# Peptides against a protein of PDB entry 2Q3Z, part 83

Target 1, 272 residues: chain A of PDB entry 2Q3Z
Amino acid sequence: YVLTQQGFIYQGSAKFIKNIPWNFGQFEDGILDICLILLDVNPKFLKNAGRDCSRRSSPVYVGRVVSGMVNCNDDQGVLLGRWDNNYGDGVSPMSWIGSVDILRRWKNHGCQRVKYGQCWVFAAVACTVLRCLGIPTRVVTNYNSAHDQNSNLLIEYFRNEFGEIQGDKSEMIWNFHCWVESWMTRPDLQPGYEGWQALDPTPQEKSEGTYCCGPVPVRAIKEGDLSTKYDAPFVFAEVNADVVDWIQQDDGSVHKSINRSLIVGLKISTKS
Target 2, 254 residues: chain A of PDB entry 2Q3Z as posed
Amino acid sequence: YVLTQQGFIYQGSAKFIKNIPWNFGQFQDGILDICLILLDVNPKFLKNAGRDCSRRSSPVYVGRVGSGMVNCNDDQGVLLGRWDNNYGDGVSPMSWIGSVDILRRWKNHGCQRVKYGQCWVFAAVACTVLRCLGIPTRVVTNYNSAHDSNLLIEYFRNSEMIWNFHCWVESWMTRPDLQPGYEGWQALDPTPQEKSEGTYCCGPVPVRAIKEGDLSTKYDAPFVFAEVNADVVDWIQKSINRSLIVGLKISTKS

## One batch from the design tools (peptide; made by RFdiffusion4, then SolubleMPNN)

Design b2_p15_7_s4 (from b2_p15_7, 9 letters changed)
Fold by OpenDDE base, seed 4:
Structure b2_p15_7_s4 (fold): chain B 272 residues (1-272), chain A 15 residues (1-15)
Amino acid sequence: as target 1 above (272 residues)
Amino acid sequence: RIILYDNGIKKLTFV
């Protein structure tokens, strides 16, 4: 996982799986230095450099920092996310073919956010950074990936009496979503949660005030242990959320409609 | 009704 510089990222849909080639390039010239800069501009370093540096031996700590720093939300992070198909003032997320150019652009422009990223771009850059820092990491694609916005483990859709979807109130499911899994021990948890940890650098929800996610043991997600830090409920919902269809009447009353069994959570990991 | 987001393109709705 740490040695592979070229790979594929799975995209498309559950029924029509696609992939793109990706150059992770964690061993290319200057990439390690950029990863170290990324650590040195993180909010925790800026607050207390000594404390931050003392914790960099922890892949748990580093993973969480990286998940936050790959996106530019709340900090001098690498990528600005954009999903509205208006990419004229930057690079379309679909145009990237590797992490190296992104990281180099970020550094070369004084750690200015790179425009633009989406989930696979965030994940791929995070994968590069984590691998570069010696943390075994892979990109994971989840098809029909839920985005739980209110931590209730449900994806709720609202429609009026006419069947019109209330988009502003409705949560979302991505056709696919990408994040990373990193291999690490979890000395901060009860025994048995070593192994693959999910980390999500796409700025979806705040975790402890920062747009970051994880690490959370994949085992915890599989077993439904939602008490496990970090962000177990959110990650659990991405792969296991139930879909609720609400009909809202004019009086404000809501009624459950038929829950469609969307198979949320077909996961494909990149091969080592 | 189900809403799926197509990354980078649009929101998809299914009945």
Scores: peptide ipSAE 0.039, ipTM 0.740, DockQ to the pose 0.058; fails the geometry check
Fold by OpenDDE base, seed 1:
Structure b2_p15_7_s4 (fold): chain B 272 residues (1-272), chain A 15 residues (1-15)
Amino acid sequence: as target 1 above (272 residues)
Amino acid sequence: RIILYDNGIKKLTFV
């Protein structure tokens, strides 16, 4: 999980699993230097360089910084996300075949955000950076992945009496979503939470004021320990959220139509 | 009902 430079990223849907080849390229020339630049332009370094540098020996700290810096939200991060199929002023997320070109473009343009990324691109770049920094990391794909926007562990859909979905109010389930898992100890937690930690660099929700997610022990998610740092409820919801279908009547009343449990989530870890 | 999104676009609806 540190030495492999070539791999596959799983995509598609639960019924029709696809994969694409990806060059992580963590050992290619100049990539380590770019990863170090990424750390040196992060908001915590800019605020207090000495404190930031003193914490870089912690994979927990570094993982959280990287999850925030791979996206360009809130900072001078690497990638700008876009999902509206309008990519004419940049590179389509579907065009990338590796992390190296993305990272080199970012550096060569003065750490300007690269256009554009989606979940697997964010995850793959994060994987490259973390591996480069010596943290064992793999890309994970979760099919039927929920995005809980209000931290209630529910995916709520709203429709009118005619069955029309109110898309602006409804939460979403991705056909697939990608993030990374990194292997580390968790001295900041109770014993037993060492091992794989989920980190999500796709800008979905803010954590402590920044678009970042994790690290959170995979074990904590599996066991339902939602008190565990960081962002356990959000990651739990990605893989386990219940789905609620609401009907809004003409009088403004809202009624529960369907409650389905355990519909979301089919996680596949990369073997490369 | 469940709505699946493909790259942020509605793809499938299940009842």
Scores: peptide ipSAE 0.036, ipTM 0.728, DockQ to the pose 0.059; fails the geometry check
Fold by OpenDDE base, seed 5:
Structure b2_p15_7_s4 (fold): chain B 272 residues (1-272), chain A 15 residues (1-15)
Amino acid sequence: as target 1 above (272 residues)
Amino acid sequence: RIILYDNGIKKLTFV
């Protein structure tokens, strides 16, 4: 989880699992220096360098910083996300074969955001950075992954009387979504939450004003402890949200059509 | 009816 530089990222769907080879390259020349630059341009460092540096001994702190800095939302982060199939002014997310080229491009262009990433690209870059900083990390793929936007642990779809989905109000389930899990102690929590911690660098929802997510103990998610910092409800919803299908009638009334549990979530972690 | 997004672009509908 620290020493492996080559691996696979799982994609596709729950029924048709695919994988791509990926070069994490955390020990390639110059990558550690780039990871240190990433820390030195983070908003917390810019606000108070001494305080930020004093906290870099904490993998909890560093993990949270990295989850925010891998995306360029709200900071000088590494990657710009794009999902509309218009990649002509950059590199298609599907074209990347490793983290090293992305990180080198970011640094060589004055820490300008690299175009473009999607979930597995964000996750893979985060994995590289965290491994480079000595934090055991793996990429995780979750099939049928929910994106809860209103923190109610439900994925809600709205339909009109004709069965047409109101896309602007409806939440989404990804065929797959990728994030990372990092191994660390949690001295900031009650005993027993050491081990794998989920971190999500894909800019989906803001946490404490920044597009970041985690770290949250995988154990807390499995046990349903939603009070556990950071972002337990969001990560819990990714793997275990209930789905509600709403039908809006002509009179404006809304009723539940279908309530399905256990549709969301099939998690696969990389073993290499 | 559940909508799955394929790479954020294609919607797959499941009943």
Scores: peptide ipSAE 0.041, ipTM 0.733, DockQ to the pose 0.059; fails the geometry check
Fold by OpenDDE base, seed 2:
Structure b2_p15_7_s4 (fold): chain B 272 residues (1-272), chain A 15 residues (1-15)
Amino acid sequence: as target 1 above (272 residues)
Amino acid sequence: RIILYDNGIKKLTFV
């Protein structure tokens, strides 16, 4: 998980799993230096360098910083996300074959955001950075992954009285979503939450005002302990959210049409 | 009816 530089990222759907080869390249020349630059341009460092540096011995702290800095939201982060198939002014997310080129481009352009990323690109770059910093990390793919936007552990779809989906109001389920899991102790939590921690660098929801997610113990998610920091409800919803279909009538009344609990989190794939 | 997003672009609808 630290030493391996080549790997695979799982994509596709639960029924049609695909994988792509990926060069993580955490030990390639200059990559460590770039990872250190990433730390040195993070908002916490810029706000208080001494405090930030004093906390870099904590993989919990570093993991959270990295999850925020891999995306360019709120900071001088690495990647700009885009999902509209308009990539002409950059590189298509589907074109990347490794993290090294992305990180080099970011650094070489004065820490300007690289265009473009999607979930697996964010996850892969985060994996590279975390591995480079000595944190055992793997990319995880969840199929039928929910994006809970309102923190209610539900994925809600709204329909009009004619059954037409009001797309702008409906929450999303991705055919797949990628994030990372990092191995670390959690001295900031009760005993038993050491081990794999989920971190999600894809900018989906803000955590403490920043587009970042985790670390949260995978155990906490499995056990349904949503009180554990960081972002347990969000990560739990990604893998276990219930789907609610609402019918909205012309009078503004809403009625529950269907509740489906078994759609989200059909399969999680990761390296063993 | 459930909508799945394929890489944020394609919508797959399941009844």
Scores: peptide ipSAE 0.062, ipTM 0.741, DockQ to the pose 0.058; fails the geometry check

Design b2_p15_8_s1 (from b2_p15_8, 8 letters changed)
Fold by OpenDDE base, seed 5:
Structure b2_p15_8_s1 (fold): chain B 272 residues (1-272), chain A 15 residues (1-15)
Amino acid sequence: as target 1 above (272 residues)
Amino acid sequence: NDNLLTQYPIGSEPP
């Protein structure tokens, strides 16, 4: 999880699982220097360099900084996300084959955001950076991945009497979503939460005012301990949310229906 | 575009 520079990332759908090869390249020339630049341009360093540097011995602190800095939201981060198939003014997310070119482009253009990424690109770059910094990290894919926007652990659809979805589709389920898991101790938590920690660098929801997510113990998610920092309810919902349909009838009445056909969460962890 | 290599919301057409 630190030494392997080549790997696979899972994509597709729950019914049609695919993978692509990916070059993480954490030991290629200049990559460590770029990772250090990433730390030195983060908002916490710019606010108080001494305090930021004093905390870089903590994988918990560094993991949270990296999850925020891999996306360009709120800061001088690495990647701009785009999902509308209009990539002509940049590089298509589907064309990337490794993290090294992305990181080099970011640095060589004065830490300007690289266009474009989707979830697996964000996750792969985060994986490279964390591995480069000595944190054991793997990419994870979750099929039928929920994006809960209001922290109620539900994905809610509003439907008319014909079953057609109405209103803004704010809450959604992705065909797949990727994030990373990093191995670390959690001295900031009660005993027993050492091990794999989920971190999500894709800009989905703000955590404490910044587009970042985690670290949260994978164990806490499995056991349903939603009080565990950071962002346990959000990560829990990605893999466990229930789907609810609110069906409006012609008479103005609303019926609540549990959608049992949409099963949220099928997580696959990579082995390298 | 390989529809299986991009993210899209379930219930929508792949881009």
Scores: peptide ipSAE 0.392, ipTM 0.868, DockQ to the pose 0.548
Fold by OpenDDE base, seed 3:
Structure b2_p15_8_s1 (fold): chain B 272 residues (1-272), chain A 15 residues (1-15)
Amino acid sequence: as target 1 above (272 residues)
Amino acid sequence: NDNLLTQYPIGSEPP
């Protein structure tokens, strides 16, 4: 997980699984230095350098910082996300073949956000950075991945009498979503939560005021322990949310229906 | 079909 520089990232859909080769390149020249720059421009360092540096020995702390800094939301982070197929003023997310070019572009342009990324790009860059910092990390793909916006562990669709989705579709299920899992001890938690920790660098929801997610023990998600920091309910919902349809009738009545056709969560972890 | 490699909401047509 630390030594492999080339790997595969899973994409597509649950029915049509695809993979692409990806160069993580964590040992390429200058990449470690760029990862250190990333730490030195993070908001916590800028606020209190001594405190930030004193905490860099903690993979829990570093993982959370990296999760926030891989996206450019709220800080001088690496990537700007875009999903509307309008990439003409940047690089299409589909054009990237590795993390190295992205990180070099970011650094060479004065830590200016790189356009553009989607989930696998965010995850891959985070994987590179965490590996550079000595944290064993892998990219994970979850098919039919839920995005819960109101922390109720549900994906709620409002529908008219004809079954058509109404509103801005704030809550949704992605065909796929990628994040990372990092191996670390959790001295900040009760015993037994050491091991793989989920971290999500794609800017989906704010955690403690910053677009970051995790680390949360994979074990806690598997066992349904949503009390564990960080962001257990959100990550749990990505893989386990129930889907509810609120069907509005012309008379103003609302019918609640459980949607059993939309199955959330099919997680695939990579071996490398 | 290159569109299947991008993220899209379930129930929407791939861009």
Scores: peptide ipSAE 0.394, ipTM 0.867, DockQ to the pose 0.567
Fold by OpenDDE base, seed 1:
Structure b2_p15_8_s1 (fold): chain B 272 residues (1-272), chain A 15 residues (1-15)
Amino acid sequence: as target 1 above (272 residues)
Amino acid sequence: NDNLLTQYPIGSEPP
């Protein structure tokens, strides 16, 4: 989890699982220096360098900073996400074979955002950075991954009388989503939540005003303890959300139906 | 096969 430079990332769908090789390259020349630059351009450092540096001994703090800085939302972060298949002004997310080229491009262009990433690219870069900083980290793939926008632990679809989905699909289930899990103690929580912590660098929802997510104990998610910081409800929903259909009738009434055909969450942790 | 490498909402056509 720290020493492995090459690994696999799981992609595809629940019905058709694929993996791709990925070069994390945490020990390649200059990568550690780039990771340190990433820390030194984060908003917390720019606001108060002494305070930020004093907190870098905490993997909880560093993990949260890295989660925010791997995406370019709200800061001088590494990657710009794009999902609309228009990649002509950058690099297709599918063309990346490792984190090293991404990080080098970011640094060499004055910490300008690299175009483009999707979830596995964000996760892989975060994995590289966290490993560079001495935090044991692995990439995780979740098939049928929910994006709950209103923190009600539901994916809600609005349907007409014919069952057709209406309106914006703001809440959705991804075919797959990737994030990272990092091993750390949680002295900021009650005992028993040490171990794997979920961190998500893909910009999905704001946490305390920044596009970042976690760390949250994997144990807390498994046990349904949504009181644990950070972002437990969101991460819980990614793997456990129920799907609800709101069916509009001709008379204007709305019927609530539990959709049992859409099962959220099939998590696979990488062994490398 | 390449369409399965990108993220898409379930129920939508892969881009």
Scores: peptide ipSAE 0.404, ipTM 0.871, DockQ to the pose 0.566
Fold by OpenDDE base, seed 4:
Structure b2_p15_8_s1 (fold): chain B 272 residues (1-272), chain A 15 residues (1-15)
Amino acid sequence: as target 1 above (272 residues)
Amino acid sequence: NDNLLTQYPIGSEPP
């Protein structure tokens, strides 16, 4: 998980699983230096360099910083996400074949955001950075990945009497979503939560005011311990949210229906 | 672009 520079990232849909080759390139020239720059431009370093540096021995701390810094939201982070198929002023997310070019572009352009990324790009870059920093990390793909925006562990669709989805569709299920899992101890938690920790660098929801996510023990998610740091409810929802249809009737009444046809979560961990 | 390689909300057409 640290030594492999080449790997595959799973994409597509639950029914049509695809993968792409990806060059993580954590040992390529200058990549470690770029990762250190990433740490040195993070908001916590800028606020208090000594405190930030003193905490870099903690993979928990570093993981959280990296999850925030891989996206350019709130900081001088690496990637700008875009999902609207308008990539003409940058690079299409689908064009990337590795993390190295992205990181080099970021650094070479004065730590300006690289256009553009989607989930697998964010995850892959995070994976590279974390591996560079000595944290065993793998990319994870979750098919039918829920994005719970209101922290209720539900994906809610409003439907008319004909079953057509109404409203802004703020909550959604992605065909797939990628994040990373990093191996670390969790001295900040009760015993037993060492091991794989989920980190999500794709800017989806704010955690403590920053677009970052995790680390959260995979075990905690599996066991349904949503009280554990960080962002357990959100990550839990990505893989376990229930889907609810609110069906409006002609009389204005609303009927709640559990949608069992939309099964959230099919997680594939890469064996790199 | 392989539409299957992009993220899209389920129930929406891939871009």
Scores: peptide ipSAE 0.396, ipTM 0.867, DockQ to the pose 0.558

Design b2_p15_8_s2 (from b2_p15_8, 6 letters changed)
Fold by OpenDDE base, seed 5:
Structure b2_p15_8_s2 (fold): chain B 272 residues (1-272), chain A 15 residues (1-15)
Amino acid sequence: as target 1 above (272 residues)
Amino acid sequence: DDDLRTQYPIGSEPP
């Protein structure tokens, strides 16, 4: 999980699983230096360099910083996300074949955000950075991945009498979503939560004011311990949310219906 | 084959 430089990332849908090759390239020339630059431009370093540096021995702290810095939201982070198929002023997310070119572009352009990424690009870059810093890390794909916006562990659709979705679709289910899992001890938690920790660098929701997510013990998610820092409810919902339809009838009444046809979550973890 | 290579909300058409 640290030594492997080439791997696969899973994409597609639950019914049609696809993988692509990816060059993580954590040992290629200059990549470690770029990862150190990433740490040196993070908001916590800029606010208090001494405090930030004193905490870099903690993979929990570093993991959280990296999850925030891989996206360019809120800071001088690496990647700008885009999902509307308008990529003419940058590079299509589908064009990337590895993390090295992305990181080099970012550094060579004065830490200017790279256009563009989607979830697997964010995850792959985070994986490279964390591996460079000596943290065992793997990319994870979750099919039918929920984005719970209001932390109620539900995906809620509002529908008219014809079943058509109304309003904004801020809460939704992705065909697939990628994040990373990193191996850490958790001295900041009660015993038993060492092991794989979920981290999500795709800017979905703010955590403590920053677009970052995790680390949260995979065990906590599996056992439903939503009090566990960081961001357990959000990550839990990605893989376990229930889907609810609020259906407006012709008489103006609203009916709550559990949507049993939309099954959230099918997680695949890579072996390297 | 972009429908297998990009993210989109389920229930909608791929970009």
Scores: peptide ipSAE 0.428, ipTM 0.889, DockQ to the pose 0.550
Fold by OpenDDE base, seed 2:
Structure b2_p15_8_s2 (fold): chain B 272 residues (1-272), chain A 15 residues (1-15)
Amino acid sequence: as target 1 above (272 residues)
Amino acid sequence: DDDLRTQYPIGSEPP
């Protein structure tokens, strides 16, 4: 979780699980320095350097900063996400084989965002950074991963009388989604929530105004403690959301139906 | 296969 530099990331779908090799490379030359640069360009540092630096001893604080800085949303972060297969002006997310090249490109281009990433790229880079900073971290994959946009723990589809999805499909379930889990104590929480903490660097929803997510105790998610900071409802929904169909009938009436065929969440954690 | 290597919403075709 700290010492291993090569590992695997799970991709594919729930029915067709695939893994790819990934070079995290946290001990390669210059990578730690790049991680420190990442911290030094984060918005909190720019706002108050002394305060930011004083808090860097906290894995909770650092984890949250890294979650925000791995994506380029809101800041001079590392990666720009793209999911529409238009990667001609950058590098396809599928082309990356490790975190090192990404981080080096980011630094070497004046902390300019690297094009492009998807979830596993974000997660892998975050994993590298966190490991560099001495935080045990692993990449996790969740199949049928829900993206709850309105914080109701539901994925809602609007359907016509024929069952066809209507509207912009704002809420969705990913075939797979990756994030990281980091091992840390949580002195900011009640006892018992030490251990693995979920952090999601893929820019999905804003947390306290920034595209970041976590840390949230994996235990809290498992137990359904949604009051636990940070972002417990969102992470909970990723793995546990119920799917609801709002079906409009011919007479204009709308019926609520629980969709039991779409099962959200199948989480796989890596051992290395 | 690209469908195993990229993210997409379920029920949609890969980009």
Scores: peptide ipSAE 0.425, ipTM 0.890, DockQ to the pose 0.541
Fold by OpenDDE base, seed 3:
Structure b2_p15_8_s2 (fold): chain B 272 residues (1-272), chain A 15 residues (1-15)
Amino acid sequence: as target 1 above (272 residues)
Amino acid sequence: DDDLRTQYPIGSEPP
């Protein structure tokens, strides 16, 4: 999880699983230096360098910083996300074959955001950075991954009498979503939550005002302990949300229906 | 293979 520089990332759909090769390249020349630059331009460092540096021995702290800095939202982060298939003014997310080129471009252009990434690109770059910093990390893929926007652990669709979804989908289920899991102790939590921690660098929801997510113990998610920091409800919903249809009739009545055909969550972890 | 290489909401056509 630290030593492997090349691996696979799972994509596709639950029915049609696909993998792509990815060069994480954490040991390539200059990559560690770029990771250190990433830490030195993070908002917490800019606010109080001494405090930030004093906390860099904590993988919990560093993991949270990295999850925020891999995306360019709110800071001088690495990647700009885009999902509308309009990538002409940058690089298509599908064109990347490794993290090294992305990180080098970011650094070489004065820490300007790199266009563009989607979830696996964010996750892969985060994986590279965390591995560089000595934190065992793996990329994980979750098929039928829910994006809960209102923290109610539900994906809610508003439908007309014909079953057609109305308006812009605020909440959605992705065909797949990638994030990372990092191995660390959790001295900030009660005993028993050491081990794999989920971190999500894809800008989906703000956590304490910043587009970041985690770390949250994988165990907490499995056991349904939603009080566990950080962002347990959001990560839980990604893999466990229920789907509800609000069916609006022409007479103005609304019927609530549980959608059992849309099953959220099928997580695959990489072995290296 | 493009539909297997990009994210899209379920129920929508891949871009």
Scores: peptide ipSAE 0.425, ipTM 0.887, DockQ to the pose 0.550
Fold by OpenDDE base, seed 4:
Structure b2_p15_8_s2 (fold): chain B 272 residues (1-272), chain A 15 residues (1-15)
Amino acid sequence: as target 1 above (272 residues)
Amino acid sequence: DDDLRTQYPIGSEPP
């Protein structure tokens, strides 16, 4: 989880699982230096360098910083996400084969955001950075991954009488989503939450005003302890959300229906 | 196999 530089990332769908090779390259030349630059350009450092540096001994703190800095939202982070298949002014997310080129591009262009990433790219880069910083980390793929935007642990679809989804489709289920899990102690929590912590660098929802997510104990998610920081409800929903259809009838009435055909969450953890 | 290598909302056409 620290030493392996080559690995696989799972993609595809729940029915058709696919993997791609990925070069994490955490020990390649200059990568550690780039990771340190990443820390030195984070908003917390810029606000108070001494305080930020003093907290870098905490993998909880560092993990959260990295989660935020791997995406370029809100800061001088590494990657710009894009999902609309319009990548002409950058690099298609599907073109990347490793984290090294991404990080080098970011640094070499004055910490300008790299175009473009999707979830596995974000996760992979985060994995590289965290490993560089000595934090055992693995990429995780979750199929049928829910994106709960209103923190109610539901994915809600509005449908007409014909079953057609209406509205802006703000809440959704991804075919797959990737994030990372990092091994760390949680002295900031009650005992028992040491171990794997979920971190999500893909900019999905803001956490304390920043597009970052976690760390949250995998145990907490498994046990349904949504009170634990950080972002337990969101991560929980990614793997456990229920799907609800709000069906509008001809008379204007709305019927609530639990959609049991859409099963949220099938998480795969990697060994490397 | 872009449908297997890119993210899209379930129920939507893959890009």
Scores: peptide ipSAE 0.434, ipTM 0.890, DockQ to the pose 0.551

